Peptides against a protein of PDB entry 5HOI. Designs and how they scored, part 297

Target 1, 351 residues: chain A of PDB entry 5HOI
Amino acid sequence: FRYMPFSPAGTPFGFTDRRYLTMNEVGYVSTVKNSEQYSITVSFFDVGRFREYHFEDLFGYDLCFLNEKGTLFGQSKTGQIQYRPHDSIHSNWTKIIPLQAGERITSVAATPVRVIVGTSLGYFRSFNQFGVPFAVEKTSPIVALTAQNYRVFSVHYSQFHGLSYSLSELGTSSKRYYKRECPLPMSLPNINSDMKKDANLDYYNFNPMGIKSLFFSSYGDPCIFGSDNTLLLLSKWRSPEESKWLPILDSNMEIWKMSGGKETTDIHVWPLALAYDTLNCILVKGKHIWPEFPLPLPSEMEIRMPVFVKSKLLEENKAILNKKNEIGADTEAEEGEEDKEIQIPVSMAAE

## One batch from the design tools (peptide; made by RFdiffusion4, then SolubleMPNN)

Design b1_p27_5_s3 (from b1_p27_5, 14 letters changed)
Fold by OpenDDE base, seed 5:
Structure b1_p27_5_s3 (fold): chain B 351 residues (1-351), chain A 27 residues (1-27)
Amino acid sequence: as target 1 above (351 residues)
Amino acid sequence: SSEEKRKRFLEDLKELEEKAKEEEELE
């Protein structure tokens, strides 16, 4: 086993000179190998909101995280990281993360307010958006990171304990854990059965954990999409004892149903994001389970229950709040109610 | 609507199937 650099929805080179470093709902980052150099392009799905940009990469960045404000790059072996704002008004910054012998950066994440670096030795490093360090914490070895605002979803791997996850909030003064190294009930890639196809072996060598992507939903729920093509959502994470992973989408089953029960063994979902009740994804057909070049337009897969119930409950709660505001009830109490976990009634989860 | 999303997804699947046939006919 080797700790490999992970980026959300990143693709291998395969037999090509190009790959996606990362992709999500904002856009996609590609790298092309040009002899000893790399050319990186940051592309956006909303071409009206952002301008595509490119630069020459002399370092060979193998880690990437894209958000609405900028792109974080990392080099797993050297420890170099670079943050590039999309807006030219803000300056790029570069930093070297100190690595021990044999340590690798395994994942990076960036929000408009935080930069996070995770390593193969379990060093969790947090920074502000300007690269000012907050803390270094030692955890179990980190294999994947994602972040939204101040929240971080981390996946850990131990050879003895398998996969675990943490959910934390990075305040200015302290890290709060909602979940700390709890078991992650995700299936690992099966080397013996599925690796009969060379393309599956190439992907396994690139991503031994089989985590295609991880992200926060539009509702702030941690999501993970594994090698089994099942989207898992962490429900009730504010209630540590009630928290559970929900298999909210079997993408293979949904493709099969939508295709009218035809054989769809060559059609794959590549996950980008979960927006409300909709998985944004790239549809892939062919030998490879990952998108090639050019990138197709994103497709939308509707997720039925429980996410749809959560949307209705949020709309109902907003409608109740708006009615309270119309009645002139003091606004000071409301900032604390938005962060209340919407409990899906057990009756609605069984239909 | 759910129906519109499903319709678009089926159109995307069809386009993907058509492109894959065109690629197989060019090899």
Scores: peptide ipSAE 0.241, ipTM 0.807, DockQ to the pose 0.431
Fold by OpenDDE base, seed 2:
Structure b1_p27_5_s3 (fold): chain B 351 residues (1-351), chain A 27 residues (1-27)
Amino acid sequence: as target 1 above (351 residues)
Amino acid sequence: SSEEKRKRFLEDLKELEEKAKEEEELE
C-alpha cells in the first residue's frame, strides 16, 4: 500500500496532460501540465457569485480543497501549502509544513475559519484561515480530510486495523472529539475483480482507498462515497452509542432504476455534494469512471432515505416553532434547539 | 419537485448517451 495525496472528487491525469485537483458544489479546480510547470484554474458553477481565476504553479500542487471563501493547495512531497482567497481583498499566504523523511501530506481541508493538514504519519495540523497554527496532534495515518465550519471529518488507515474515522470540532481553545478513530464500514477496492479494466487500475494507482469523495451534508452530517458507488451518511454522531453509517444511496442501483432497467454499466456517478435530499453529481459515460474535459453540468439525484425525512422534520419543527411564536407563548427558544439532532422516527428510516 | 429533478436527471442521462454516440460515430 502507498499513501497517495487525496482531494475530494479529484481525478487522475490518465493519458492526458490535465486533471481535476478537486470539485464540489462550489466549483472545480483543474491543472494542466505545461512542460515543467502547471497552470491551475479555479472555476465556479455560480459564475455570477465568483470570477474564474488562474495562475502558474511552479510547485506541482497535487492536493486541493475548495470552499466558498478560498482554495487551499498543497504539495504532498515538499510540504508546501498555499491558501488563495477568491476575493482579492485578502492576501494569499504560503507555508511549509515540516515533514519527516518519507512523510507525505495525504490530505488538506479548508473552511472559512480553519485549515487542516493531515499526513501519512498521522500528524494532524490545524491552522486558522490566515495560516496561524493552533495545534499538532499525532493520530493514526490520515488518508482523507474534509471540513465544514469548525468540524473535521478525517479518515485514517492502518495496515492492522483497516479504515477508521474521526469527527472532531476545532474550537478556539480545544479540539473536541465526537468520534475518535472508530471503525469505518466502507468496502475497499477489490484489486482482483475490478482490475480487468485498465482504467480501474489507473484509478486504483491514483486512489488506493477508492474514496471518490467525502463531504459534510447541508445538515452537517459526514458523508463518504467509496468505490462501491454507495453514499454513506453518519447518523446520530452526537450520540456516541447511537451513531451509525446509513447507506443512503446506491448510485448504481438508482441509475439502473431510472434508466428503466437497461444495462448501465458504463454510466457512473461522480459525487460533488449532498444538499438536503439531493446528491449533486457529475454523470460520466465511457471508459473512465471520472469526468473528463470539458466538465459536464452537475446533475441531481434524489435520496429517498433518511435525509428526506430530516428535511421534512426540520420543516415541521420550524412550523411548530412559528405556531408557538404566533400563540404568544414566551417559550424562550433556547438557541440550543437548532443544534439538536433531528430524530428520524424508526418507521420512516426503514421505508 | 422530486418529479422535476427525476425528469431533469433523465434528460441529462439522455444527453450524455447522445453525446457518447456522436463521439463513437466520429471515431
Scores: peptide ipSAE 0.233, ipTM 0.802, DockQ to the pose 0.511
Fold by OpenDDE base, seed 4:
Structure b1_p27_5_s3 (fold): chain B 351 residues (1-351), chain A 27 residues (1-27)
Amino acid sequence: as target 1 above (351 residues)
Amino acid sequence: SSEEKRKRFLEDLKELEEKAKEEEELE
């Protein structure tokens, strides 16, 4: 097993000289190999809000995280990281993460307030947005990171325990865990069945965990999209005992249903973000399961949450609203329309 | 609306199917 650099919705080079380093709801970061150099482009979906920019990469950045304020780059082998604000008002900064022999940066994440670096030896490094270090923690080997505001969703891998996850909050004074290295019920790529197609082998070599992306929803819930094309959402994470992973979307089944039951085996969802009840994604058709160039426009896929999950989310949202109202924050609650009976798929009905 | 999102998704899927046929006809 090799720890590979992971970035949310990153794509392999395949047989090309170009790939996406990362993509999400904000935009996409591409890199083009030019001899011994790379040209990186940071592109945005909202062209009115942000201006596309590019730069020459002499380091060969293989890690990336895009947010609304800047882009974090990392080089998995050298330990170099660079943060580039989108706004020219703030300066770029570069740092070298000290790596042990054979250690790799496996994932990086950045929010407007935090930078996080995870390694193959399980070093979790936290910084502010200016690269000032807060802490170094030793965890199980980190394979993926995402972050929203002060919250970090980390995925860990152990040869003995498989996949685990942590959910933490990086306050000013301390790290709080909501979840610490709990089992992650995500299916790993099946090497024997799926590797019959060279494209699947190429993707597996790029991303052995099969994690296409991970992100926080617009509600701040951890989401992960694995090789099984199922979107998992961590519900009730504020209540450690009640917290559970919900398979909120089987994208293959949903494409099949929406197509009217046509053969859709060549159509793939590439996840970007979850906004409310809508998965923002790239639709991919062809030999590869990942988007090529040029990047198609994002598509929206509605999540058919089971009624029981909607009711619980509505109750949690009401409880959050009630807590906000107790704190004196006047947020107008739009009264959302009536619950039409969504038939729970039999596969999601617990016996 | 849910119906409008579904309609748009079906339009995107159809456009993707059309583009993929055009690419297969060019290979």
Scores: peptide ipSAE 0.239, ipTM 0.805, DockQ to the pose 0.510
Fold by OpenDDE base, seed 3:
Structure b1_p27_5_s3 (fold): chain B 351 residues (1-351), chain A 27 residues (1-27)
Amino acid sequence: as target 1 above (351 residues)
Amino acid sequence: SSEEKRKRFLEDLKELEEKAKEEEELE
């Protein structure tokens, strides 16, 4: 196992000279190999809000995080990080993260108020938006990070314990944990089943955890999209005892349904963000499970519980309705309610 | 509406299928 640099929705080079370093609801960051250097472009979906910009990368940045205020870059081996505000009024800053022998930066995250660096040895480093350090904490090895405002969602990997997660808030004086290295019930890539296609091997070598993306929802809930193409949302995280992961979308099943039950084995969802009840994503068709160039426009997919959970809830609802009918409650069962998609109430995310 | 989202998603899938055919015809 090798700790690889993770960026949200980042793509491998494959057989090309170009890849996406990261993408989300704000935009996408691409890098192109040009001899011994790279050209990085920061592009936006809302072209009216931000101007696309590019620069020459002499360091070979392999980590990236895009937000509404700037882009954080990192080099996993050298420990160099660079923050580039989208607004030219604010200065770029560069810092070197001290790394031990064999240590790698595995993930970086940035918000308008915080910069976070996670490493393969589990060093969690926090900074303000100007690169002023707050603290260094030792955790289990970090494999992925995302952040929103002051909140950080971190994924950890241990050879003994598998995947865990933390949810924390980075105040000015202290880090508060809502969740600390709790088990993460995400499926890891199955090397034996998925390796039938060389393209899947290339992606596995790029991202051994199979975490396609990691983000906060518009409501501030941690979301993770794994190799099983299931979107997991952490519900009730404010109540540590009640906190649970909800499988809110099986994207493969949803594509299959929307296609009218046709074979859709070549169609893939690439996750960007969760806005309310809608997954923003890139639809991908072809040999690779990741988007190529040019990037398609984002598509919207409504969140729906996986069919197996939906079927159980439909059976439970039928059992509740049958019990109500036995109790003589004249609830006119409108015949049209059988197809009411049991949406996870948005209220379950906001608590 | 959920129906409008579904319709738009089907249009996006169709556009993706058309682009993929155009790319296969250019290779």
Scores: peptide ipSAE 0.233, ipTM 0.802, DockQ to the pose 0.539

Design b1_p27_5_s4 (from b1_p27_5, 15 letters changed)
Fold by OpenDDE base, seed 3:
Structure b1_p27_5_s4 (fold): chain B 351 residues (1-351), chain A 27 residues (1-27)
Amino acid sequence: as target 1 above (351 residues)
Amino acid sequence: KSEEKRKKFLKQLEELEKKKKEEEEEK
């Protein structure tokens, strides 16, 4: 296993010279390889609120976090971080995070009030928005971070314990844990089943945890979107004993439903944010499971508990068809293509 | 509301297919 730099909804280069460093509800950060440098562009979905800006990156930033006030950049190997406010009123600042031999920055997060750096050795470093350090804590190895206001959602990986998560609040004087290294019930990418397509191998090499994104909902609930394309939400996190992960959207099932039960194997959801009852996402059509250039307009998917599994519906529909054929109903089974439109149950269509 | 969301979604897919085809014809 190799710790890779993680950024929310970041994409690999693949065979291209360009990728998204991060994207969310605010916007998207792209980087283009030039011969000896990178050109970074910070773009916004609300073009009236913020002006797009660009700069030359001589460091090769491979970590990014975008918020409503600025963009945090990081270089996983050198330990360099840079914060760039979107406004020209506040100055940019740069710092070098001290790294041990073989240590990497694995994730960075920024809010208007906090900057967080997580490492492959489990160093959790906290700063204010001006880069003034608060504390260094050693945790299990950090693989992903997100933050909202003073709250941090961290994902950890141990070879012995698998995936865990923490939810903490970074006050002025102390860190409070709501959850501390609790088991995370997220499926890891299956190398043997999913790697049949070269594009999936490229994505796995970029992101071996398969965490497409993690964010806080508009209500402040931790959300994670894994390789299984299921959106998980942490409910009741204020009550440690009552807290549970809810599978609030099976995006593959929702795409299939929205398409009228057609084959949708080439359509993928790329998560941005959860706003109220809707997942803001990019719909991706093609060989790659991630968005290419230009970035499509965001789409909205309504959150719903996955009540039905596509496989069960396929089996039930096949069983109904076989029973109709046995009863001698001359339904001219046009021997047309295996992509028979699956009848969506009325209950699932009405939900 | 759900049917309008479905129509909007299908239209977005058609627009994505069209753009992808245009990008493949420009290469």
Scores: peptide ipSAE 0.125, ipTM 0.731, DockQ to the pose 0.490
Fold by OpenDDE base, seed 4:
Structure b1_p27_5_s4 (fold): chain B 351 residues (1-351), chain A 27 residues (1-27)
Amino acid sequence: as target 1 above (351 residues)
Amino acid sequence: KSEEKRKKFLKQLEELEKKKKEEEEEK
């Protein structure tokens, strides 16, 4: 086994000189090999909101994380990281992460407020958006990271214990764990059955864990999409005893159903994000399970929200309404509006 | 809404199928 650099929805070079370093709902980052250097392009799906930009990469960045404010790059072997804001108001910054002999940066994540670096030795390094360090923690070896606001979803791998995950919040003064190195019920790639196709072997060599992507949903729930093409959502993570992984989408089965039961063995889902009740994804047709160039337009797949996820959303919406009413209770509460039925968004009420 | 999403998805699949055939015929 070898620890490989992971970025959310990153693609291998394969037989080409170009790949996607990362992609999500914001956009996609590509790198093209140009002689001894790379040209990196940061592209956006909302071209009206953000301007595409490019730069020459002399370091060979193999890690990337894109958010709404900037792009984090990393070099797994050298420990160099670079943050590039999308705006011209904030400056780029570069930092070298100290690595031990044989240590690799395995994943990086960035939010508008945090930068996170994970390593093959399990060093978890946290920074603010300006590269000011907060802490270094020793964990089990980190294989994947994602972050939203102050929350971090980390995936760990031990040769003895397999896959685990943590969910933490990086406050100003301390790290809080909601989940700490709990078993992750994700299937690993099956080398014997699936590796008969050269394309699957190339992808396995690029990503031995088969984690196509991980992200937070629009509701802030950790999501992971493995080699089995099942979208797992961590439900009730605020209650450690009630927390469970929900298979909210079997993408192979959903493609099969949508295609009218035709053979769809050449159609693949490449996950970007989970927005409400829909998986934002790239549909891939062909030999490779990953998107090639040019990138197709994103597609939406409807998820089957389990009743327990619907109930949690209803409880969270009630709690938000109650907090609004508590904040509004310092203004003259006229008695009359008790009976406003909580308008369940019609999209969630359709069974 | 689900039927419209399904129709949109099917249309996107057909467009991807068409583009892949065009790219395979150009090689």
Scores: peptide ipSAE 0.128, ipTM 0.729, DockQ to the pose 0.389
Fold by OpenDDE base, seed 5:
Structure b1_p27_5_s4 (fold): chain B 351 residues (1-351), chain A 27 residues (1-27)
Amino acid sequence: as target 1 above (351 residues)
Amino acid sequence: KSEEKRKKFLKQLEELEKKKKEEEEEK
């Protein structure tokens, strides 16, 4: 198994010279290959709030985290990190994270008050916003990080135990755990079923865990969006015994419903953030499950518990069709009726 | 609100379909 650098909603290069390093509700960070160098652009969705900026990257940053105050960059192999405030009043800083032989930075996160670095050996390194270190902790191997204010959501991977997660708060003097390396009920990408399309193999090689993004909701709840295109939210995390993952959106089902029951296999949701009752996302149409260039404007999807399973609706509609055909045996059923659009029951469309 | 969100979504799908068709016609 090879640990890959992870950034929230980051995209692969594929066959192109450009990719998104990260994107969220604030904006998106792109990198373009220019011979042996890279050009990085930090763009914002609210163009009135922040000015787009670019710089030449001589290090080949493959990790990124964007927040409302600045952008954190990281190089997974060298251990270099750079923080760039959006405001020119504050200085950029660079630091080298000491890495052991074969160790990689796997994820980075930054808030206005904390910088976090996670590694393939499970080193969890915390800093203030100025790069002053607080602590180094040894955990299970870290594969993904996100942070909001003082809180950190970390995803861990073990070859023996699969995916786990932690939720912690980074005070000034100590780290508090709300959850510590608890099982994460997220399905890993299925190589045998999903890899029949070259585009899925390319994405798997970029992101073997299939975590498209993770973030905190506007209410401060940990969210994760996996390869199954289901948004999971960690509810009641303040009460360890009552804490549970809620499947608050099946994005494939929601696309299918909104499309009127049409086949939507080429339409994909790319998650950005959860704001109140809406998933902020990019709608993607095409072979790739990730957004290409130029980036489309963000869309909003309402979160709803998946009450209906597409497979059950398909089976029920087939059973209704078969019953109609058994009753209507005297009318020449033209062979063309098998492709009848699955009508969404009006009751399911009106809610 | 749900109908407005649905209408916005359908419009965005139509715009994505149009762009995909334009990219297929340019090849």
Scores: peptide ipSAE 0.123, ipTM 0.720, DockQ to the pose 0.554
Fold by OpenDDE base, seed 2:
Structure b1_p27_5_s4 (fold): chain B 351 residues (1-351), chain A 27 residues (1-27)
Amino acid sequence: as target 1 above (351 residues)
Amino acid sequence: KSEEKRKKFLKQLEELEKKKKEEEEEK
């Protein structure tokens, strides 16, 4: 096994001079090889919100994370990271992460308030959005990271224990674990069966874990999309004993159903984000399972699980809170109610 | 809403099929 740099929904170069470093619901980051340098472009799906920008990369950034405020870049071998705000109000900053001999940055994540760096030796490094360090923690080897606000979803790999995950909150003074190195029930790529096609071998060499992407849903639930094209969602993560991974979408089965039962072996889903009840994704048609250039417009795929209950219950809870406020009941808005996990009724979780 | 999403999805698949066919006819 070889630790490779991971970025959410990143694509390999293949036989081309260009690839996507990362993509999500905000946009996509591309890099083009220009002799000894790279040209990086940060593009947005909402062209009215942000202006596309580009810059010359002399470092060969192979890690990227895009959020609504900026883009984090990383170089897996040198340990260089750069944060670039999308606005001109805040300055770019660059930092070198100290790496041991043979250590690699394996993943980076950034929110508007946190920067996270994970390594092949399991060093978890946290910073604020200005690159001020908080802490260094030693974990199992980190293979993937994503973050939303103060929450971090990390995937770990051990040769002895396989895949595990952690879910943590990075407060101002302390790190809280909701989950700490718990088993991740995700299937790894099957080298012997799936590698019969050269295109699958190229992708495996780029991403040996087969994690196409990981993200937080719009409700703050950890999501992972593996090589089996199944979207897993971590439900009830606030209740350690009740927490479970739910297979909320088999994308291959859903494509097959939507096509009217035609052969769809050349149609692939490339995951971007989970917004409410819909997977935002790129549809790919061809030999490669990843999007090429130009990037197609995003598609929406409806998930089968009644995450509708979370939206309806959030809307109902907001409507109840608004009605309580209109009735002039000085019910101290328990600041804790917005972060209460909406209990999905057992009857709806079985449909 | 689900039917409209399904129609949009099918249209995107048809557009991808058309592009792939055009790329195969240009080779």
Scores: peptide ipSAE 0.125, ipTM 0.722, DockQ to the pose 0.382

